Peptides against a protein of PDB entry 3QIS. Designs and how they scored, part 333

Target 1, 334 residues: chain A of PDB entry 3QIS
Amino acid sequence: PSLELSRREFVFENVKFRQLQKEKFQISNNGQVPCHFSFIPKLNDSQYCKPWLRAEPFEGYLEPNETVDISLDVYVSKDSVTILNSGEDKIEDILVLHLDRGKDYFLTISGNYLPSCFGTSLEALCRMKRPIREVPVTKLIDLEEDSFLEKEKSLLQMVPLDEGASERPLQVPKEIWLLVDHLFKYACHQEDLFQTPGMQEELQQIIDCLDTSIPETIPGSNHSVAEALLIFLEALPEPVICYELYQRCLDSAYDPRICRQVISQLPRCHRNVFRYLMAFLRELLKFSEYNSVNANMIATLFTSLLLRPPPNLMARQTPSDRQRAIQFLLGFLL

## One batch from the design tools (peptide; made by RFdiffusion4, then SolubleMPNN)

Design b2_p29_4_s1 (from b2_p29_4, 10 letters changed)
Fold by OpenDDE base, seed 1:
Formats: sequence, C-alpha cells, structure tokens
Structure b2_p29_4_s1 (fold): chain B 334 residues (1-334), chain A 29 residues (1-29)
Amino acid sequence: as target 1 above (334 residues)
Amino acid sequence: SEDEELFREIREEFEKYRKELLEEEELEK
C-alpha cells in the first residue's frame, strides 16, 4: 500500500492560549489495494502527538483512489499553557502517519507560541509591571524560576523577601486587578453574573488585551469579563490557595479562626489575591437583589478554582472534601 | 475589615500606577 500526501510540513504562527488554529492536508490512496492509516506514537511516546495538537481523523480506511482531508488542530488549553509560557515545551512536533503493512510518513509541525498571563504564576505576574508580551522570553523563564524559589522561601522560612535590587513586586497581578476592578465598577448590578457564559470571541479579546496592554477598560460584556476571571484562576499553575495548604483548609473548614490563620500562611501574592477576591465577592453579594448572586453559588463556583486538590489527590476527592472546601470559602463570604 | 482595607489600598495603588503609565505614554508621544 502507498499514500500520497498533499503536504508534510505545517507551521502554526502566533499560537495563543485558547485560540484554535487549523491546518488541513489531503491523503490519497495511490495504490491498488485498500489502506488503513493511523497516527501512531513515536518509539518512546505514549501519544501520537503533544497535548496541544490533534489530528482529525486520526485513523481511517481509504479505498484505491480515495482521498480524505485531515485537519491538524492546535489548541493550547490550561493543560499546556504553563509549559509553553515557560518555554519548557514549544510548538514543535513530528507526527507519524502509519500505513498498515506499509510505510511511515512523517509530518513536521512547527510554529511559535505567544506567552500569556494566563497560566503564569502569581509570583511571576506580581513582578511583571508591563504586559507579558513586552517581557523577553528569557526574562520570563528567570522570573518563573525566581518566583518558585521565593515561594518556597516564603513557605518554609517566614523570612521577609530580601529587598534585593529587584523592583518592588505588585501586591496582586495587574491582570487580576484589571479584571476585578472592572467587575467591581461595572458588573455589581449585572443580572446573572457568573451564571451566564461569556462570548468566546470576547474572551479571546480580553486575553489578548491583558497579554498586550494595560487598558483603561476591559473589552467585552460583563459576562465575558467574569468568565475571563474564572479562566484566569483555573489556568494558574499554582492555585490561589497553594496545594500545600489544601488539606489544612479542609480540616479548618468549620473553624473561621483557623481558616484565617491558614490563609495568613499563604505566600504574600497568593494571600493578597485571595483577600482581594474575597473582598470583591463580598461586595458583589451586597447586590444579590440585582445580580442574582448568592454565597452558596459563589462558594461552589470559586471552590474548584481557588482550592484545587493537588494533582496526586485529584482522583480521590470525596463529596465530603468538596463540601468542606465549599464551607471553607463560605466562611469568607458570609 | 482588613480585607476591605487591602482591597481599597490595592485599588488606589493601581489607579495611581495606571495614571503614571498614561502620563509616561503621553510624554513619549
């Protein structure tokens, strides 16, 4: 069996967080026998492609002289954004199109990724006074490494961050400030806030806006701005409540004094973001008659974002653990 | 509350910072 491929090299320029890109090619059975094709893993890989890539269809049958279109879809989700922001991964892959009882055909995937404030650590973002797209990629790597080391020092030593020659970090990421300040100013009276989904196009505009500028106003509807805040919190590599404190939050869920003490042990940026969000959400709850928002809804929604189980415990989260996590947040909303 | 004070402080700091940035951008034009 043999195939003819219309293209073997694919370039995905300016790949962005949550922006789907598609490249298409054709495969044709130029042989005299039916062919089965499939994308197969390379010798040491578990998957035929990286997590941000997919082929559709990834397998199929071709009769003699049949042609099929294959779509290569590039989509950076929350699962790939952090490793792409750090440069640990890149928009590069090799796909192996296997023909049953035939040859392997190699497809080269290349491109560039544009860094996002989404999927960047709170610590790194607090050091970024300018939009992330203005920061050299080399400096982003250094900021993430330094941020990790400072987080660990803050958690272990309770030593004040050395006032080294580094510029004073922001109290919270400017991106969080922009999102929350917009919602505080314009969305407190918004009916069904956090209950109505945003528009995908507006979400992309908001992400691009936060990555490239410090706007006077965030574009899009209040619903899109609200959803962008949720997406931001979900995409954080380390949740607002650090994984190290997850169990202590659950254990303290019914003691408001211990809950506050647990939060006081967060790294400064995480603690400030948590307090800032809770203050905003309490303000939002004062307008419940207008926005239809209640404490139980907010606690349920934000629990999965702010108080995520560590990856090793994620599969073991019980309904009781979830209820404790909700109760923990309720103690800051009531 | 302490969190409401922090919320206000953060807002004031960033509103100041945003004004400083806008003034710098106006001076560069």
Scores: peptide ipSAE 0.421, ipTM 0.869, DockQ to the pose 0.854
Fold by OpenDDE base, seed 5:
Structure b2_p29_4_s1 (fold): chain B 334 residues (1-334), chain A 29 residues (1-29)
Amino acid sequence: as target 1 above (334 residues)
Amino acid sequence: SEDEELFREIREEFEKYRKELLEEEELEK
């Protein structure tokens, strides 16, 4: 069996978080026998491609003189955004198109990724006074490294931040402030807030706006701004309640005094974001007659975002653990 | 509450910061 490929080199320019890009190529059976094709893992890889890449179809049969179009889809989800923001991973891959009893055909994938505030740590964002697209990638790496060290110091209750001449970190990320301040000003009376989905085009505009500017107003509907906040919280590499405190939150879920003590042990930026969000959500609940939002709905929605199980425990979360997690948040909303 | 005070303080700090940023952008034009 043999194939002819219309293209073997693919470039994905300006790849962004949640923005699908597609490149297509054609494969033709120029042989005299039917062939089966498949994308196969390289040596030592478990998958035929990186998590942000997909081939469609990834396998198939071609009769003699048959031709099929293959789509290469690049999509950066919450699962790939953090490693691309840090430059740990890049928009580069090699695909192996295998023919059964035939040759291997290599496809080169390349491109560039544009960093997002989505999938960036709270600690790094608190040190980032400018939009992320204005920050040199080298400085982003330094901010993440410094943020890790400051998180560890905060957890160890070590040295007060020496008020040395370094620019004072923001109390919360400017992106969270922008989202919450918009919702507080304009969305408290919005019917079905956090229940109605946003528009995908508006979500992309909001993400691009937060990555590139500090706007006076966030573009899009209140529903899109509300969903952007949820996406932001979901994409955090470390949830607002740090993984280290997850079990303690569950254990304290029915003791409001202990719950507050657990929150006081969060790193400063995480603690401030948590308290800021809870204050906003309590304010939103005062308008329940207008927005149809209630404490149980909010607690259920935000629990999965704010109080995530550590990756090693995700597969073991019981219905009891989920109920305790909801109860923990309810103690801050009531 | 202490959280409502923090919420107000954060809002006031960021409104000030946004104002300072706008003043800087006006000086650069």
Scores: peptide ipSAE 0.414, ipTM 0.866, DockQ to the pose 0.879
Fold by OpenDDE base, seed 2:
Structure b2_p29_4_s1 (fold): chain B 334 residues (1-334), chain A 29 residues (1-29)
Amino acid sequence: as target 1 above (334 residues)
Amino acid sequence: SEDEELFREIREEFEKYRKELLEEEELEK
């Protein structure tokens, strides 16, 4: 059996968070026998490709002189965005197209990724006074390392924040401020806020706007701006409530005094973002007659974003644990 | 509340910061 491939080298330029790119190629059975093809893992890999890449179809049969189109789909989700932002991973891969009882065909995937404020840590973003696309990649790495060290110092309560540092961190990320301030000014009377989905084109415009500028106004509908806030919180490498405090939040869920003490132990950036979001959400609840937003809906929605179980506990989350997590947030909304 | 005060302080700080950035961008043109 043998195959002819129309292309073997693929370049994905300017890959962005949540923006699908597609490249297509053809495979043809130029042999005299039917063949089965499949993409196979390399030696020591569990998957045939990196998490941000997909082949469709990834396997199939070809009759003699039959041709099939294969799509290579590049999509950076919340699961891949952080490692691409840090440069730990890159838009590079090698695919192995295996022919049963035949030879292997190698495909080269290359390209570049454009960093996003989505999937970047709260600590790193608090140090970024300019849009992330204006920050050199070398400085992004340094900001992440410095952010890790400051998070550890804050958790250990070892060092008062040096108020005299020439580069004082922001109290919250500018991206969170922009999203929340827009919603506070323009969306308090928006009917079905956080219930109506945004438009995908507007969401991409909002992401690009936050990555490249500090706008006077965020583009798009209030629904798209609200969904962009949810996407931002979901894409955080560590949730607003750090994984280390997850169990303590559940254990304290029915004691509002202990809940406040748990939040006081968050790193400064995480604590400020939490308080800022809770203050905003309480303000939205004053307009419930206009926006149809209630405390139970908001607590249910934001609990999954702000208070995520550690990865090792995700498969074991009980309905009781979910109810405790909701009750924890309700104590800040009421 | 303490959180409402923090919310106000954060807004005022960023409104000032955004104004300073706009003034810098106007000076570079």
Scores: peptide ipSAE 0.405, ipTM 0.868, DockQ to the pose 0.867
Fold by OpenDDE base, seed 4:
Structure b2_p29_4_s1 (fold): chain B 334 residues (1-334), chain A 29 residues (1-29)
Amino acid sequence: as target 1 above (334 residues)
Amino acid sequence: SEDEELFREIREEFEKYRKELLEEEELEK
């Protein structure tokens, strides 16, 4: 059996977080026998492609002289955004299209990724006074390394943040401030806030806006801005409440005094973001008659974002653990 | 509350920072 491929080289320019790109090609059975094709893993790989790439269809049958269109879809989710932001991974892959009892056909995937504030650590973002797209890639790497070291020092209570460093970090990421400040100014009276989904096009505009500028006003509806905040919190490589404190939060969930002590142990940026968000959400709850937002809804929604189980415990999370996590946040909203 | 004070402080700091950025951009023009 043999195949003819219309294209073997694919370039995905300016790949962005949550923006789907598609490239299509055709495969044709130019043989005289039916063929089965499939994308197969390379030697030592478990998957036929990187997590941000997919082929559709990834397998199939072709009759003699049959042609099928294959879509190569590039989509950077929360699961790939962090490693692409750091440059640990790149928009490069090789796909192996295997023909049963035939040849392997290699497809080259290339392109470039545009960094996002989404999926960047709170520590790094607190050091970024300019939009991430204005920050040189070399400086991004340095900011991530410094951020890791400062987080470790903060957790270990070893060294006070060197207040003498020429550039004092922001108290919270400017992106969090922009989102929350917009919601505080314009969305407190918004009916069904955090209950109505945003528009996908507006979400992309908000992401692009936060990645490229420090706007006076965030574009889009209040619902889209609210959902962008949720997406931001979900995309964090580490949740606002660090994984190391997860169990202590659950254990303290019914003691408000201990809960506050646990939060005091967070790294400065994480603690500030947590306290800032809780203050905003309490302010939002004052307008419950207008926005239909209640503490139980907010606690349930934000618990999954702010207080995530460590990856090793995620599969073992009980309904009791979830209820304790919700109760922990309720103690800051009530 | 201490969190309401922090919320206010953060807002004031960022409004100041935004003003400083706008003043710099006006000087570069």
Scores: peptide ipSAE 0.416, ipTM 0.864, DockQ to the pose 0.883

Design b2_p29_4_s2 (from b2_p29_4, 8 letters changed)
Fold by OpenDDE base, seed 4:
Structure b2_p29_4_s2 (fold): chain B 334 residues (1-334), chain A 29 residues (1-29)
Amino acid sequence: as target 1 above (334 residues)
Amino acid sequence: SEDEELFREIREEFEKLRKEYLEEKKKEE
C-alpha cells in the first residue's frame, strides 16, 4: 500500500492560549488495495502528538483511490499553557502517519507561541509591571526562576522577603486587579453574574487585552469579564491557595480563626490575591438582591479554583473533602 | 472597613502603575 499526502509541513503562527488553529491536508490511497492509516507514537513517546496538538481523524481505512481530509488542530488549554509560556515546550512536533504493511510518513509541525498572563504564576505576574507581550523572553525566564525561589523562601521563613535593591513586586497581578476592579465597578448589579457564560469572542478579546495592554476598561460584557476571571484562576499553574496548605485548609474548615492563620502563611502574592478576591466576593454578596449571587454558589464555584487538591490527591478527593473545602471558603464570605 | 482599606491600597498602587506605564509609552512614541 502507498499514500500520497497533499502536504507534509505545517506552520502554526502566533499560537495563543485558548485559540484554536486548524490546518488541513489530504491523504489519498494511490494503491490497488485498501489500506489502514494511523498516527503512531514516535520511539519513546506515549502519544502520537504533544498535548496541544490533535489529528482528526487520527486513524481510518481508505479504499483504492479514496481520499480523506485530516485536520491538524492546535489548541493550547490550561494543561499546556504554563509550559509554553516558560518556553519549556514549543510549537514543534513530528507526527508519524503509519500505513499498515506500508511506510511511515512524517509530518513536521512548527510555529510560534505568544506568551499569556494566563497560565503564568502569581509570583511572576506580581513582578511584571508591563504587559507580558512587552516582556523580553529572557526576562520572563528570570522572573519565573526568581519567583520560585522567593515563594520557597516565603513558605520556609514566614518572614517578609527583605527585597533589597530589586523593584518591589506588585501586591497582586495587574491582570487580577484589572478584572476585579472592572467587576467591582460595573458588575455588582449584574444579574446572574458568574452563572451566565461569557461570549467566546469576547473572552479572546479580554485575554488579548490583558496580554498586550494595561487598559482603562476591559472589553466585553460583565459575564465575559467574570468568566475571564474564572479562566485566569483555573489556568494558574498553582492555585491561589498553595498546594502545601490544602490539607490544613480542610482540617481548619470549621474554625474561622485557624482558617485565617492558615491563609496568613501563604506567600505574599497568593495571600494578597486571596484577600483581594474574598473582599471582592463579599462586596458582590452585598448586592445579592440585584445580582442573584449567594454565598453557597460563590463558595462552590471558587473553591474548585482557589483550593485545588494537590495532583497526588486529586484522584482521591472525597465528597467530605469537597464539603470541607467549601466550608473553608464560606468562612471568608460570611 | 478592612476591605475598603485593602481596595484603596491596591487601587492606589495600580493607578500609579498605569500612570507610569502611560507616561513611558508616550516617550517611546
Scores: peptide ipSAE 0.492, ipTM 0.920, DockQ to the pose 0.663
Fold by OpenDDE base, seed 5:
Structure b2_p29_4_s2 (fold): chain B 334 residues (1-334), chain A 29 residues (1-29)
Amino acid sequence: as target 1 above (334 residues)
Amino acid sequence: SEDEELFREIREEFEKLRKEYLEEKKKEE
């Protein structure tokens, strides 16, 4: 069997978080026999492609002189955004298109990723006084390294930050402030807030706005701004409640005093974001007659975002653990 | 309230930040 490929090199320019890009090519059976094609893993890889890439179809049959279109889809989800923001991973891959009893055909994937405040750590964002697209990539790496060191110092209750040479971190990320302050000003009376989905186009505009500017107002509907906040919290490399405190939150869920003590042990940025979000949500709940929002709905929604199980425990989360996690947040909303 | 104080402190910090940022942008133009 043999194939002819219309293209073997693919460039995905300006790849962004949650923005689907597609490149298409054709494969043609120029042989005299039917062939089966499939994308196969390279040596030592478990998957035929990186998590942000997909081929569609990834396998199929071609009759002699048949042609099929293959789509290469690039989509950066919450699962790939952090490693792309840091430059640990890049928009580069090699795909192996295998023919059964035939040859391998190599496809080269390349491109560039545009960093996002989505998928960036709270600690790094608290040090970032400019939009992320204005921050040199080298400085982003330094901010992430510094963020890790500050988290460790905070957890160890070690020496106060030497007040000297580094710019004072923000109390919360500017992106969180922009989202929450907008919702506080304009969305407290919004019917079905956090229950109605946003518009995908508006979500992309909000993400691009937060990545490139410090606006006076966020574009889009209140529903889109609300969903953007949820997406932001979901995309955090570490949830607002650090993984190290997850089990302690569950264990304390029915003791409000212990719950507050657990939160006091969060790194400064995480603690401030948690307090700020809880204050906002308590304010939102005062308008329940207008927005149809209740504490149980909010606690259920935000629990999965703020109090995520550590990756090693995700498969073991029980209904009891989920209920404890909800009860933990309810103690801050009531 | 404690929440109102928190909102005020955060707002004041960011209004200052936004002002400084916009003033820097005007100098770069």
Scores: peptide ipSAE 0.477, ipTM 0.917, DockQ to the pose 0.657
Fold by OpenDDE base, seed 2:
Structure b2_p29_4_s2 (fold): chain B 334 residues (1-334), chain A 29 residues (1-29)
Amino acid sequence: as target 1 above (334 residues)
Amino acid sequence: SEDEELFREIREEFEKLRKEYLEEKKKEE
């Protein structure tokens, strides 16, 4: 069996968070026998490609002189955004197109990724006084390393924050402030807030706006701005309530005094974001007659975003654990 | 209220940040 490939090199320029890019190529059976093709893992890999890449179709049959179009889809989700922002991973891969009883064909994937404030740590974002696209990649790495060290010091209660440092961290990320301040000003009377989905085009404009500027006004509908806040919280590498405190939140869920003590142990940036979000959500609840927002709906929605189970416990989360997590947040909304 | 004070403190910090950023951008042009 033999294949002819129309292209073997693919370049994905300016890859962004949640922006789908597609490149297509053709494979043709130039042999005299039917053949089966498949993308196969390399010797040490479990998957035929990196998590941000997909081939469609990834396998199939070709009759003699038959041609099929294959789409290479690049999509950076919440699962890949953090490792691409840090430069730990890159838009580079090698695909192995295997022909049954034939040879292997190698495809080269390359490109560049544009960093996003989505999928960046709260600690790093509190140190970024400029849009992330204006920060040199080398400085992003340094900011993440420094942010990790400051998080660890804060959790250990070892060192008071040096209030005298020329580069004092922001109280919260500017991106969180921009989203919340917009919603506070314009969305308190918005019917079905957090219940109506945003527009995908507006969501992309909001993400690009937050990555490249400090705007006076966020573009898009209140629904798109509200969904962008949810996407931001979901994409955080470490949730607003750190994984280390997850079990203590569940154990304290029915004692509001203990709940406040647990939150006081968060790193400063995480604690400030949590308090700011809870204050905003309490303000929205005052307008429930206009916005149709209630405490149970908000607690249910934000619990999955703010109080995520550690990766090792995700498969074991009980309905009781979910109810305790919701009850924990309700104690800050009521 | 405690929430109103928190909103005020955060707003004042970011209004200052935005002003400083816009003044820097005007110097780069």
Scores: peptide ipSAE 0.473, ipTM 0.917, DockQ to the pose 0.659
Fold by OpenDDE base, seed 3:
Structure b2_p29_4_s2 (fold): chain B 334 residues (1-334), chain A 29 residues (1-29)
Amino acid sequence: as target 1 above (334 residues)
Amino acid sequence: SEDEELFREIREEFEKLRKEYLEEKKKEE
C-alpha cells in the first residue's frame, strides 16, 4: 500500500488562546489495494499529537484511487495555554501517518504562539503593568518564577523579601479589574447575566483586547464580558482560592469566622481578587430583580471556578464536598 | 460601605495605571 500526500509541512502562525486554526491536506491511495491509515504515537509518546493539535479524521480506509481530506486543527484550550505562555511547550510537533502493512509518512507542524493573560498566574499578572503582548518573553519567564516563589513564601508565612527595589505589584490583575469594572458599570441591570452565553467572536475580541491593550471600555455585549470573566477564572493555573487551602475551605464551610481566616491566608493577589470578586457579586445580587441573578446560581457557578479541587482529588469530589464548597462561597455572598 | 471603599481603592490604582500607560505609549509613538 502507498499514499500520496498533497502537503507534509504545516505552519500555524500567530496561534492564540481559544482561536481555532485549520490546515487541510489530501491523502490519495495511489496503490492497487485498499489502505487503512492512522495517526500513531511516536516511540516515546502516549498520543499521536500534542494536546493543542488534532487530526480529523485521525484514521480511515481508502479504496484504490480514493482521496480524503484531513484537517489539522490547532486549538489552545485552558489545558495547554499555561505551558504555551511559559514557553515550556511550543507550536511544534511531528505527526506519523501510518499505513497498515505500509510506510510511515511524517508531517511537520510548526508555528508560533502569542502569549495570553488567560492562563497566566494572578501573581505574574499583578506584576505586569503593560499588556502581556508588550512584555518580552524572557521577562514573562522571570515574572512567573518570581511569582511562584512569592506565592510559596506567602503560603508558608515567610517574611517577604525586601520591598525596596522591586516595583510594587498591583492589588489585582488589570485584566480582572477591566472585566469586573465593566460589569459593575454596565451589567448590573443586564437580564440573565451569567446565564446567557456570549458570542464567540466577541469573546475572541475581548481576549485580544486584554492581551494587547488597557482599554477604556471592553468590546462586546455584557454577556460576552461576563463569559470572558468566567473563562479567565477557569484558565488560571492556580485558582483564586489556592489548592493548598481547598480542604480548609470545605472544613470551615459552616463557620463564617473560620472562612474569613482561611481567606486571610491566601497570597496577597489571590486574597485581593477574591475580595474584589465577592464585593462585585454582592453588588450584582442587589439588582436581582433586574438581572435575574440569585445567590445560589452565583455560588454554584463561581464555586467551580474559584474553589477547584486539587487535580489529584478531582476524581474523588463527592456531592457533599461540592455542597460544602458552595456553602463556603455563599457565606461571602449573603 | 466596606465594598464601596474597596472598589474605590482598586479603581484609583487602575485609573492611575491606565493614565501612566497611555502617557508612555504616546512617547513611544
Scores: peptide ipSAE 0.481, ipTM 0.919, DockQ to the pose 0.648

